# Ledger of designs, part 169: peptides against a protein of PDB entry 4XPM

Target 1, 160 residues: chain A of PDB entry 4XPM
Amino acid sequence: VMLHSKNVKGFLENTLKPYDLHSVDFKTSSLQSSMIITATNGGILSYATSNNDVPKNSINEINSVNNLKMMSLLIKDKWSEDENDTEEQHSNSCYPVEIDSFKTKIYTYEMEDLHTCVAQIPNSDLLLLFIAEGSFPYGLLVIKIERAMRELTDLFGYKL
Target 2, 67 residues: chain B of PDB entry 4XPM
Amino acid sequence: DIKGTIAFDTHGNVIESTGVGSQRIEDIGDLSKVTLDAEGFAQVQGDSLLVHLYKRNDITLAVYTSA

## One batch from the design tools (peptide; made by RFdiffusion4, then SolubleMPNN)

Design b2_p25_8_s4 (from b2_p25_8, 13 letters changed)
Fold by OpenDDE base, seed 3:
Structure b2_p25_8_s4 (fold): chain B 160 residues (1-160), chain C 67 residues (1-67), chain A 25 residues (1-25)
Amino acid sequence: as target 1 above (160 residues)
Amino acid sequence: as target 2 above (67 residues)
Amino acid sequence: SELDKFLKEMLEAIKERIAREKAAA
């Protein structure tokens, strides 16, 4: 299995789009960030962000990237802890799911004022991570990441 | 007339909320315990609003009306 | 979206149920 960076980047950019449930007159903001990171070290393999107004090589860009790296590492650490904690796996913040006979878990985490969710891509060393504003409801965020993960079947079983 | 809606999952987390539903997220705890009929429906009288419930495929939709 | 369509169907189901119960009352 090979990770195709260009295809993944475009996929992540598409996940940033807001959810428009116009039938019930409900609409979300865009995701702040969408990332694929390593489950081992929390390293960022690919990412997309809604903040595209920062000049390249500026101090602000460096700080924003560093912030993403920090959040990635923190969430990876929390995920690792929960994967070894039976009680956390039975909380309402953990969603066991099955995609085409492959099992994984979706976790929701509040990071400061942000809503996040993370899921291990089935049988892989990779995590998919969504970061959204606090107005993005967790139930919808879980649905969003589950549906997105169904499009990443080529990454199932990916090992570093 | 519909005054608002709440959709929530089996974990009690919000999927969407509109109108008066956005101000009644705390109702989910009680609504999740309501016994549904054979067709998946229930009706609960609140304070001044009537709540109509329908559950299908692990999603519950609550519709708030005046009557 | 699939979710939007699903919620629309659920909403219509509730509206129909309300109408039936009102007519029977």
Scores: peptide ipSAE 0.751, ipTM 0.947, DockQ to the pose 0.820
Fold by OpenDDE base, seed 1:
Structure b2_p25_8_s4 (fold): chain B 160 residues (1-160), chain C 67 residues (1-67), chain A 25 residues (1-25)
Amino acid sequence: as target 1 above (160 residues)
Amino acid sequence: as target 2 above (67 residues)
Amino acid sequence: SELDKFLKEMLEAIKERIAREKAAA
């Protein structure tokens, strides 16, 4: 399995788009960030952010990336702990799901004022991570990441 | 007429909320316990609003009306 | 979206149920 940076980056950028449930007059903000990280050490393989107003190679950009690195590491650590905790796997913050006969779990985590969710890409060493504002409801965030993951079948079974 | 809505999943987490529903997220706890009829519907009288429930495919939609 | 369509269907189902209940009352 090959990981193509451009394709993955474009995919993540598309996931940033808000959910528009106009039939019930509900619309979210864009995701703050979307990332694919390693399950081993939380390293960022690819990411997208809605805050594109920061000049490239600026100090602000570096700081924002560093912040993403910190969040990814923290979330990876929480995920790792939960994967080894039966009680956490049965909490309302854990959603066991099956995609094309592949099993995985979606976890939701409160990160300060942000709503996040993370899921292991089935049978892989990769995690998909969404970071949203607190106004983005968790139930919808879970649906979003599950459906996004269904588009990442090429990464199923990916090992580092 | 509809005063608001809440959609929630089987974990009690919000999918969407609008109108008065956005101010009544705490209702999910009680709404999730309501027994639905054979077609997946129920009605619950609240303080001043009537809640109409419908569940399908693990999603529950609550619609708040004045009557 | 698929979810939007689904919620729309659910909303319409509720509206229809409301109408039936109101008519029967």
Scores: peptide ipSAE 0.750, ipTM 0.947, DockQ to the pose 0.852
Fold by OpenDDE base, seed 5:
Structure b2_p25_8_s4 (fold): chain B 160 residues (1-160), chain C 67 residues (1-67), chain A 25 residues (1-25)
Amino acid sequence: as target 1 above (160 residues)
Amino acid sequence: as target 2 above (67 residues)
Amino acid sequence: SELDKFLKEMLEAIKERIAREKAAA
């Protein structure tokens, strides 16, 4: 199994696109961020953000990246705690799912005013992480990340 | 004469909300407990609106109407 | 999307149910 950074980056950029449920006249904003991070250290392997108006190599870009690093670490820590907590795994913030006979869990976490969800890519050392505005409903966010993860079968079982 | 909608999952989390439904997210707690008929439908009278419920494949859709 | 199509089907099912009940009244 190989991680191709360019391919993964493009995938994450595509996940930023909003949901348009026009049949019920509902549309979301774009995701703020989409990341693949390590389950071991919370390190960012790849990321995409909707804020593309920041000049490259600027202090604002550095701050943005640092913020993502902080959030990824915090969410990884919370995820690690929940993976060792049976009660948390049975809460309404945890969605056990099965993809092609592979089992994983999707967790939702409130981060200040942001809505986040994270899931371990099945049998791997990687986590997929979505960060959205508070207006993005959790139920839809869970569906979004579950559907996205189905496209990452090449990463199933990936070990660092 | 639809005034709004709420769709929610089995965890009680919102999938989408529109119109008056966006202002009645707190209804999910009660709506999730409503007994559905054999076809998966139910009606619940609200304060001033009628709520039409339909559940299929772990998703519940609530449609708010004036009558 | 798949979800949009699914919600559309559910919405139509509700609309049909409403119509039948009104016609029977």
Scores: peptide ipSAE 0.751, ipTM 0.947, DockQ to the pose 0.807
Fold by OpenDDE base, seed 4:
Structure b2_p25_8_s4 (fold): chain B 160 residues (1-160), chain C 67 residues (1-67), chain A 25 residues (1-25)
Amino acid sequence: as target 1 above (160 residues)
Amino acid sequence: as target 2 above (67 residues)
Amino acid sequence: SELDKFLKEMLEAIKERIAREKAAA
């Protein structure tokens, strides 16, 4: 199935859903945000946020979007630095993974009181970015983004 | 008689925690160093709780019991 | 989910191990 803008938005919205590990009586909150951004400039191509009942075109909505833009840029910068730092790539905050014979890395970053993780979509100029509350454990966040990225095969190899 | 659980990955990062496990995240440092038997199991006595460990496919599950 | 099923299997494995050890004691 081909992914276009509407499908990508719907996909990101679906990633917001919490994890329910009822077998061990553990459940998370929903993700705060899920985004696809450019690896070059941190520009947001698509995003989804948890519904906060914010009126459209309101000042609060604008501030929320601006905050996402700021976070995406900061995370992109940190990601770029780490991609050029061998020591950082061997830290516990970096997970080398392979999806369908494509290699990529998942990074975890603490942003103030938030837990974030970012991964380059294999062989592409795009990054997938999850933002969660501090109560969302990093190990689970990594698993979540890896599983999500497996559903984005249409974006593998995408170049700007 | 399970009092709590912790699941963690090979990087020492938490996957899930429940019950008393949520208050013992700092145990991961020591638990990750425990030598497992041929079946992937181990037991560690910690304070008044017994920790049952099982590792499979790079995930370790720790189950806390009273005995 | 796949992860939930996996953790369930691990939990059951631990429970079975505990039961076997009690029976052998």
Scores: peptide ipSAE 0.751, ipTM 0.947, DockQ to the pose 0.814

## One batch from the design tools (peptide; made by RFdiffusion4, then SolubleMPNN)

Design b2_p26_1_s1 (from b2_p26_1, 11 letters changed)
Fold by OpenDDE base, seed 5:
Structure b2_p26_1_s1 (fold): chain B 160 residues (1-160), chain C 67 residues (1-67), chain A 26 residues (1-26)
Amino acid sequence: as target 1 above (160 residues)
Amino acid sequence: as target 2 above (67 residues)
Amino acid sequence: SDFMDKLNEELDKFIAEGLKAIEEKF
């Protein structure tokens, strides 16, 4: 099944949902942003954000998008560096995972006060990127992005 | 009776935290080194609280209680 | 439910079962 642009957007919006437990009093915020970007240049192919309070076509919306572009590029660069660094791949910030016989890695990165998580969609030129507030636990963020990647099998092996 | 909880993964990263657990994230370093019994349990004395550990499927749950 | 709802439920179930197990153990 081919993923259309509209379907991808809806998928990313679903990943924004917060966690809310009833066994204990624990609730997270929504993800700030969820994106699919290129591993080559960090270009944003699709994205979703939780704060939709910004008026459409406003200067604030433009600034928000520009900020996402900046973060995307920075994280892509860090990811690229770590993919060529054996030591970084063995740190606690790197999670080797296997999905349907495909190997990939999940990285966690602190971006100022934000918690981010990025992973290469298996055998593809694409990265999945989550950006959350600093209160969002990294362990939960990793579990979240792994589950999300398991739903993106249509993008496995995608080359630009 | 429960004063707080911490759940963390094998990398020592938090999955969830509540109550006093949210203020004791630094305990994960030591808690991750505790030897568990065959069923995946352990009990550790904290400063003034008891910590009850349960590990399953690479996730460790720590429960803080007064007794 | 979608995949995120399922994950939320799975985590909640794990915590609940863990709490019960600890209660029975100690």
Scores: peptide ipSAE 0.738, ipTM 0.954, DockQ to the pose 0.786
Fold by OpenDDE base, seed 4:
Structure b2_p26_1_s1 (fold): chain B 160 residues (1-160), chain C 67 residues (1-67), chain A 26 residues (1-26)
Amino acid sequence: as target 1 above (160 residues)
Amino acid sequence: as target 2 above (67 residues)
Amino acid sequence: SDFMDKLNEELDKFIAEGLKAIEEKF
């Protein structure tokens, strides 16, 4: 199976969905944004946002995209630093995981009042990035991004 | 009666929280140190609330009750 | 999506089973 640009966009949109449990009274907000970015420069290859009420090509849309670009760059920089820091890789903010014999890491980062998590798509030059409100718990965010990563096997080993 | 819940992972990060559990996230530090029985259960008395613990597949569920 | 809905259901099932297990244990 090949993931085309349209399919990737749709995939990211699906990851925005909130969690709603009926066993207990627990419901999250939708993710603010979901992105695939380059590990090298933090460039956005694809993204989805929960707030689609902004007219296309408007100043507000431009500002929103620019904000995503800034956040992606900042998170990429933190990720890069941590990938070169053994101590940070053993913190509670780092989750080593294995998917189909491929090893990767999930990092959680507080960005202002937002909760974020990022993971390198196994053996690739790509990062998957989730941005959520501060009310979205980190443990759930990690589970969410791991499950999403398992659906991106077509991108494993992707090199720029 | 259940007063609240907390589910957390092995890193001590929250997966879900409800009721009084949402106001007791700081309890995770101590709850994570509790020795569970062979079936993955424990019971801890804390202040006026009783905490029931169940762990399976690296997820711990804490249920707060009045007794 | 199917995979996100499935994860939601899995988590809900875990919580439900845990609540039941605790109820039966104590």
Scores: peptide ipSAE 0.739, ipTM 0.954, DockQ to the pose 0.840
Fold by OpenDDE base, seed 1:
Structure b2_p26_1_s1 (fold): chain B 160 residues (1-160), chain C 67 residues (1-67), chain A 26 residues (1-26)
Amino acid sequence: as target 1 above (160 residues)
Amino acid sequence: as target 2 above (67 residues)
Amino acid sequence: SDFMDKLNEELDKFIAEGLKAIEEKF
């Protein structure tokens, strides 16, 4: 199945959904942002934000996109550093995972007051990045991004 | 009566928290070290609250009760 | 349901089962 730009955008939008448990009184906020970025330069290939009330081409949208660009670059840089740091890879902020025999790592990063989670799409030059409010638990973010990556098999092995 | 819950992973990171559990995230460090029985259960006395532990598939659920 | 809905259900089910299991155990 071919993943078109539209499909990717829709996929990322779906990842924004909050979790709402009924067995206990627990509900998260929506993700603030969800992105696929390049591992090389942190360039945003696709993104979704929970704040869809911003008109296109408005000053607010420009500022929002610029902020995402900044965040993506910062997270990419941190990810790159950690990928070359064995100690960081063994911290509780790094989750080695295997998806269909492909190995990758999920990292959690505190960015200002935000909780972020990033993972390299297996064997690819792409990173999946979730940005959430500080109230969003890291353990849940990890589970969420792992499950999301399992749905991105079409991007496995994607090279720029 | 359940006063709160915490679910956490093997890295000690929270998956969910409710009630008093939301205020006791720091307990995870100690709770993660508790030896569970063969069925994945344990009971731990924590200050004035009793903590019931259940672990399955690398997720630990802690339930806080008054007794 | 989509994959996120399924995950939500799985987590909810786990918590529910855990609560029940604890209730039965203790």
Scores: peptide ipSAE 0.740, ipTM 0.954, DockQ to the pose 0.783
Fold by OpenDDE base, seed 3:
Structure b2_p26_1_s1 (fold): chain B 160 residues (1-160), chain C 67 residues (1-67), chain A 26 residues (1-26)
Amino acid sequence: as target 1 above (160 residues)
Amino acid sequence: as target 2 above (67 residues)
Amino acid sequence: SDFMDKLNEELDKFIAEGLKAIEEKF
């Protein structure tokens, strides 16, 4: 039922790709990070980052992973708060969406100079999280994460 | 002659921006309130540029031109 | 990936069509 860990990481790596339009002169940066985390504790189940210049098991990699863990926890906490706040759910930073008859919400959060977007995988204990540079437009980020989530149907309903 | 563009969603969040449009994101607030014709078009005079609007499938495209 | 490329193409197509539509309208 669940995607293999290798396949999940490959999927997340694919989401990092920048947008490059030809009709107009518009191109984004790659996503900084793409993650699947637990909605309960914000633990990272899988992740991809555009910063692949860091050697494996190096101090720099550990620091990078630790930063991701910190951000994932912070965003998870904010998400949890908003899920219990009617006002926040009706703000412009919340996008109610329906995928294959399953309802979920996409939230946009400003994290320092970064643009982030998080959404609960429908009926699951998992969150999909995108982290981008501040130059990455929120509207595009929302479209991106919605499309990505539509490709994760085998994770719908996943419980820890 | 296009000077720039802005595409934005129903929440007023940017999808793309180019040229002078990138410097006029604040226009989205007013542009979102413009009444479009039956085909989804409108033309609005900006500060110095003309703004052409086209909306389809909840996405609005604003095109800035000199005339 | 395929789905990301498709989304990129869809957005590009939308903007291209919009530009053309505006050009024809005005």
Scores: peptide ipSAE 0.739, ipTM 0.954, DockQ to the pose 0.834

Design b2_p26_1_s2 (from b2_p26_1, 10 letters changed)
Fold by OpenDDE base, seed 3:
Structure b2_p26_1_s2 (fold): chain B 160 residues (1-160), chain C 67 residues (1-67), chain A 26 residues (1-26)
Amino acid sequence: as target 1 above (160 residues)
Amino acid sequence: as target 2 above (67 residues)
Amino acid sequence: MNFMEKLNEELDKFIKEGLDAIKEKF
């Protein structure tokens, strides 16, 4: 079964959910946004946001979407640079992972005061991108995006 | 008796933190260098707090106690 | 439960197991 656009949107919305542990007193915020973008141009194919206070079709909504577009492009560019930089691939901000025999990398990037995490969906032209508040720990963000990617097997090998 | 916790990965990035652990993220640098026993445990004396370490599956849990 | 909820539970379980293990060890 292949994922459709509607299914992808719902998937991304589910990734926004915060973590709330009970063994210890630890709780995160929701992700600010979750996106699937193109690795080639940073174009947004699908996205979800936790901020639902902005009226639809308002100027503020347009600005918000434009901000997401800008962030996506910037992160794509940084990702592309790192994919061509051996030193960056060996930094603490890069996590090589293997999912179902497919190799990919997870990168963490600081974007102003936000914590971001991006990973190429295995063997595809797509990137999965999480944007969180600065209080969201990177180690947890990495675990989260890895688990999310494991659920996107339908997109493995997707080429534009 | 637990004063706080830090869980971190092999890259030194935080997974969770609570209590005094949230104020001692800088300890990860030193804690990551501690040699664990065959079962994955270690005990390290901090300033006034004792740190108990447990590592399994590339995740290290540090538990801060008074003694 | 969805995969995110499952991950939350897995992490919670790990922390609990670690706490118990430390308590038993020391």
Scores: peptide ipSAE 0.718, ipTM 0.951, DockQ to the pose 0.796
Fold by OpenDDE base, seed 4:
Structure b2_p26_1_s2 (fold): chain B 160 residues (1-160), chain C 67 residues (1-67), chain A 26 residues (1-26)
Amino acid sequence: as target 1 above (160 residues)
Amino acid sequence: as target 2 above (67 residues)
Amino acid sequence: MNFMEKLNEELDKFIKEGLDAIKEKF
């Protein structure tokens, strides 16, 4: 079953949920945003944000969306550079992973005071992008995005 | 008598931290170099605190105690 | 249960098992 726009949006919204342990006193904030963007130009195909208290069509909403567009473009550019840099691919900020025999890489990037994580959906022209507060641990962010990608098999091999 | 915890991955990045562990993220560098026994355990003396290590499936859990 | 809830439970289970294992070991 192919994912439709509505289904993708709901999927991304689910990724926003905080991590909350009971064995120890540990709880994260919600992700600030979760996006699927194009690897070619950083265009946003779908997104979810935890900041939903902004009226539609307001200046604040426009600014929020524009901010996401800016961040997605910057991260796409950094990702593109790293995909052509062997040294960067061997840093601790790069996680080679394999999902159902498909290879991809997860990158962590510090963006001002935010923690971000991006990964190419296997064999596709799409990137999955998580943006979190600076208090969100990178190791957990990587685990989250890997698990999320495992649920997006319908998008594997998707070409624009 | 747990004073805190740190869980981290093979890249040295934090998965979770609590208590004194949240203030000792810099310990990961040294903790990642500790030789574990065949069952994945180790114990390390760190200043006034004792650190107990458990590793399974590429995740290391460090537990800080006073003794 | 969605995939995020499963992940949360898996990690919580790991931490709990680790704590118990350490308690038994030391």
Scores: peptide ipSAE 0.720, ipTM 0.950, DockQ to the pose 0.760
Fold by OpenDDE base, seed 5:
Structure b2_p26_1_s2 (fold): chain B 160 residues (1-160), chain C 67 residues (1-67), chain A 26 residues (1-26)
Amino acid sequence: as target 1 above (160 residues)
Amino acid sequence: as target 2 above (67 residues)
Amino acid sequence: MNFMEKLNEELDKFIKEGLDAIKEKF
């Protein structure tokens, strides 16, 4: 099965949804952004954002996209460094996970006041990246991205 | 009777927090070191509040109560 | 129900079960 661009976009949009518990009074904000980027150069293949107040084709939209491009590149670079650093892979900010016999890692990164997490889609040249507000708990963020990756089996093994 | 909650993972990262728990995230460091019984429970008295712990499937739930 | 909604329910269920278990234990 091949994922089309529109299907990927819709998938990423779904990941933006906040969590709202009823057992206790707990509710998160929506994710700020959700992206699939290349592990090679941090290029954005697809993205979704909760910031819908910016008019399309406006200067503000362009600036917003440029900001995402910058963040994706920075996170990709840090991810690349950590993938070559045994100490970082054993740090508390690294979650080794296994999905359908494929091994990958989830990294959490503080980017200014934002909470981010990134993970390589198993055996692929792609990274899944979540960006959230600082109020979004890291533990929940990790759970979200792991569950999301389990739904992206069509991208397992994807090579550029 | 519940004053707040914290749920956290094995890395000590928060999954959810409510009430006074939201103001006591720093407690996770000590709570994660508490020895649980065979059923995954523990009770800790640190200050004016009592903390009840329950752990299952690598997630720990801490419940803060007055007694 | 999509996978994110399902995850929300799973977490909510866990918290509820934990609260009930604690109530019974203590």
Scores: peptide ipSAE 0.720, ipTM 0.951, DockQ to the pose 0.781
Fold by OpenDDE base, seed 1:
Structure b2_p26_1_s2 (fold): chain B 160 residues (1-160), chain C 67 residues (1-67), chain A 26 residues (1-26)
Amino acid sequence: as target 1 above (160 residues)
Amino acid sequence: as target 2 above (67 residues)
Amino acid sequence: MNFMEKLNEELDKFIKEGLDAIKEKF
């Protein structure tokens, strides 16, 4: 099923949901944001945020979007640097993964007090980006984004 | 008897933590070096707490107990 | 069940299995 723009938004919104374990007393916060951005310029193609109480066209919405734009650009730049840095690709912050015979990498980045995770959608010009609070464990964030990417096969090979 | 838990991946990054485990994230460095038996288990005495390890599918679960 | 809910359950199941396994082992 082809992902319509509205479907992508809904998909990203679903990724925001927290994890809640009952075998042990562990619960995360929701992701602050989830985005699909361009690998070339860090432009936001689609996004979702956990704080949906912001009225549309409000100053608060504008500020929120502007913040996302800034973060997406910064993360894209860091990702681009790491993709050309062998040492960074062998650090504990880089997870080489294979999805349906397509290879990609998942990176974790500390952005101020936030925990972020970014991965190139296989063979595409797109990045999937999760932004979470500092309390969200990186290992879980990586698992989460890997699972999410496995659901985005329609975007594999997408070129701008 | 469980005082806390830590689950972590092969990169030493936390997947979950509870109880005293949440305050002992620094233990992952040492725990990741522990040799497991053929079934993926180990037991390590750490300060006043006993740590039980279980690893499967590249995820290690550490369970902290008093004994 | 969406993929995120399934992952939540899978992780919970893993932890539970680990706890049980440890309990049995030690």
Scores: peptide ipSAE 0.720, ipTM 0.951, DockQ to the pose 0.789

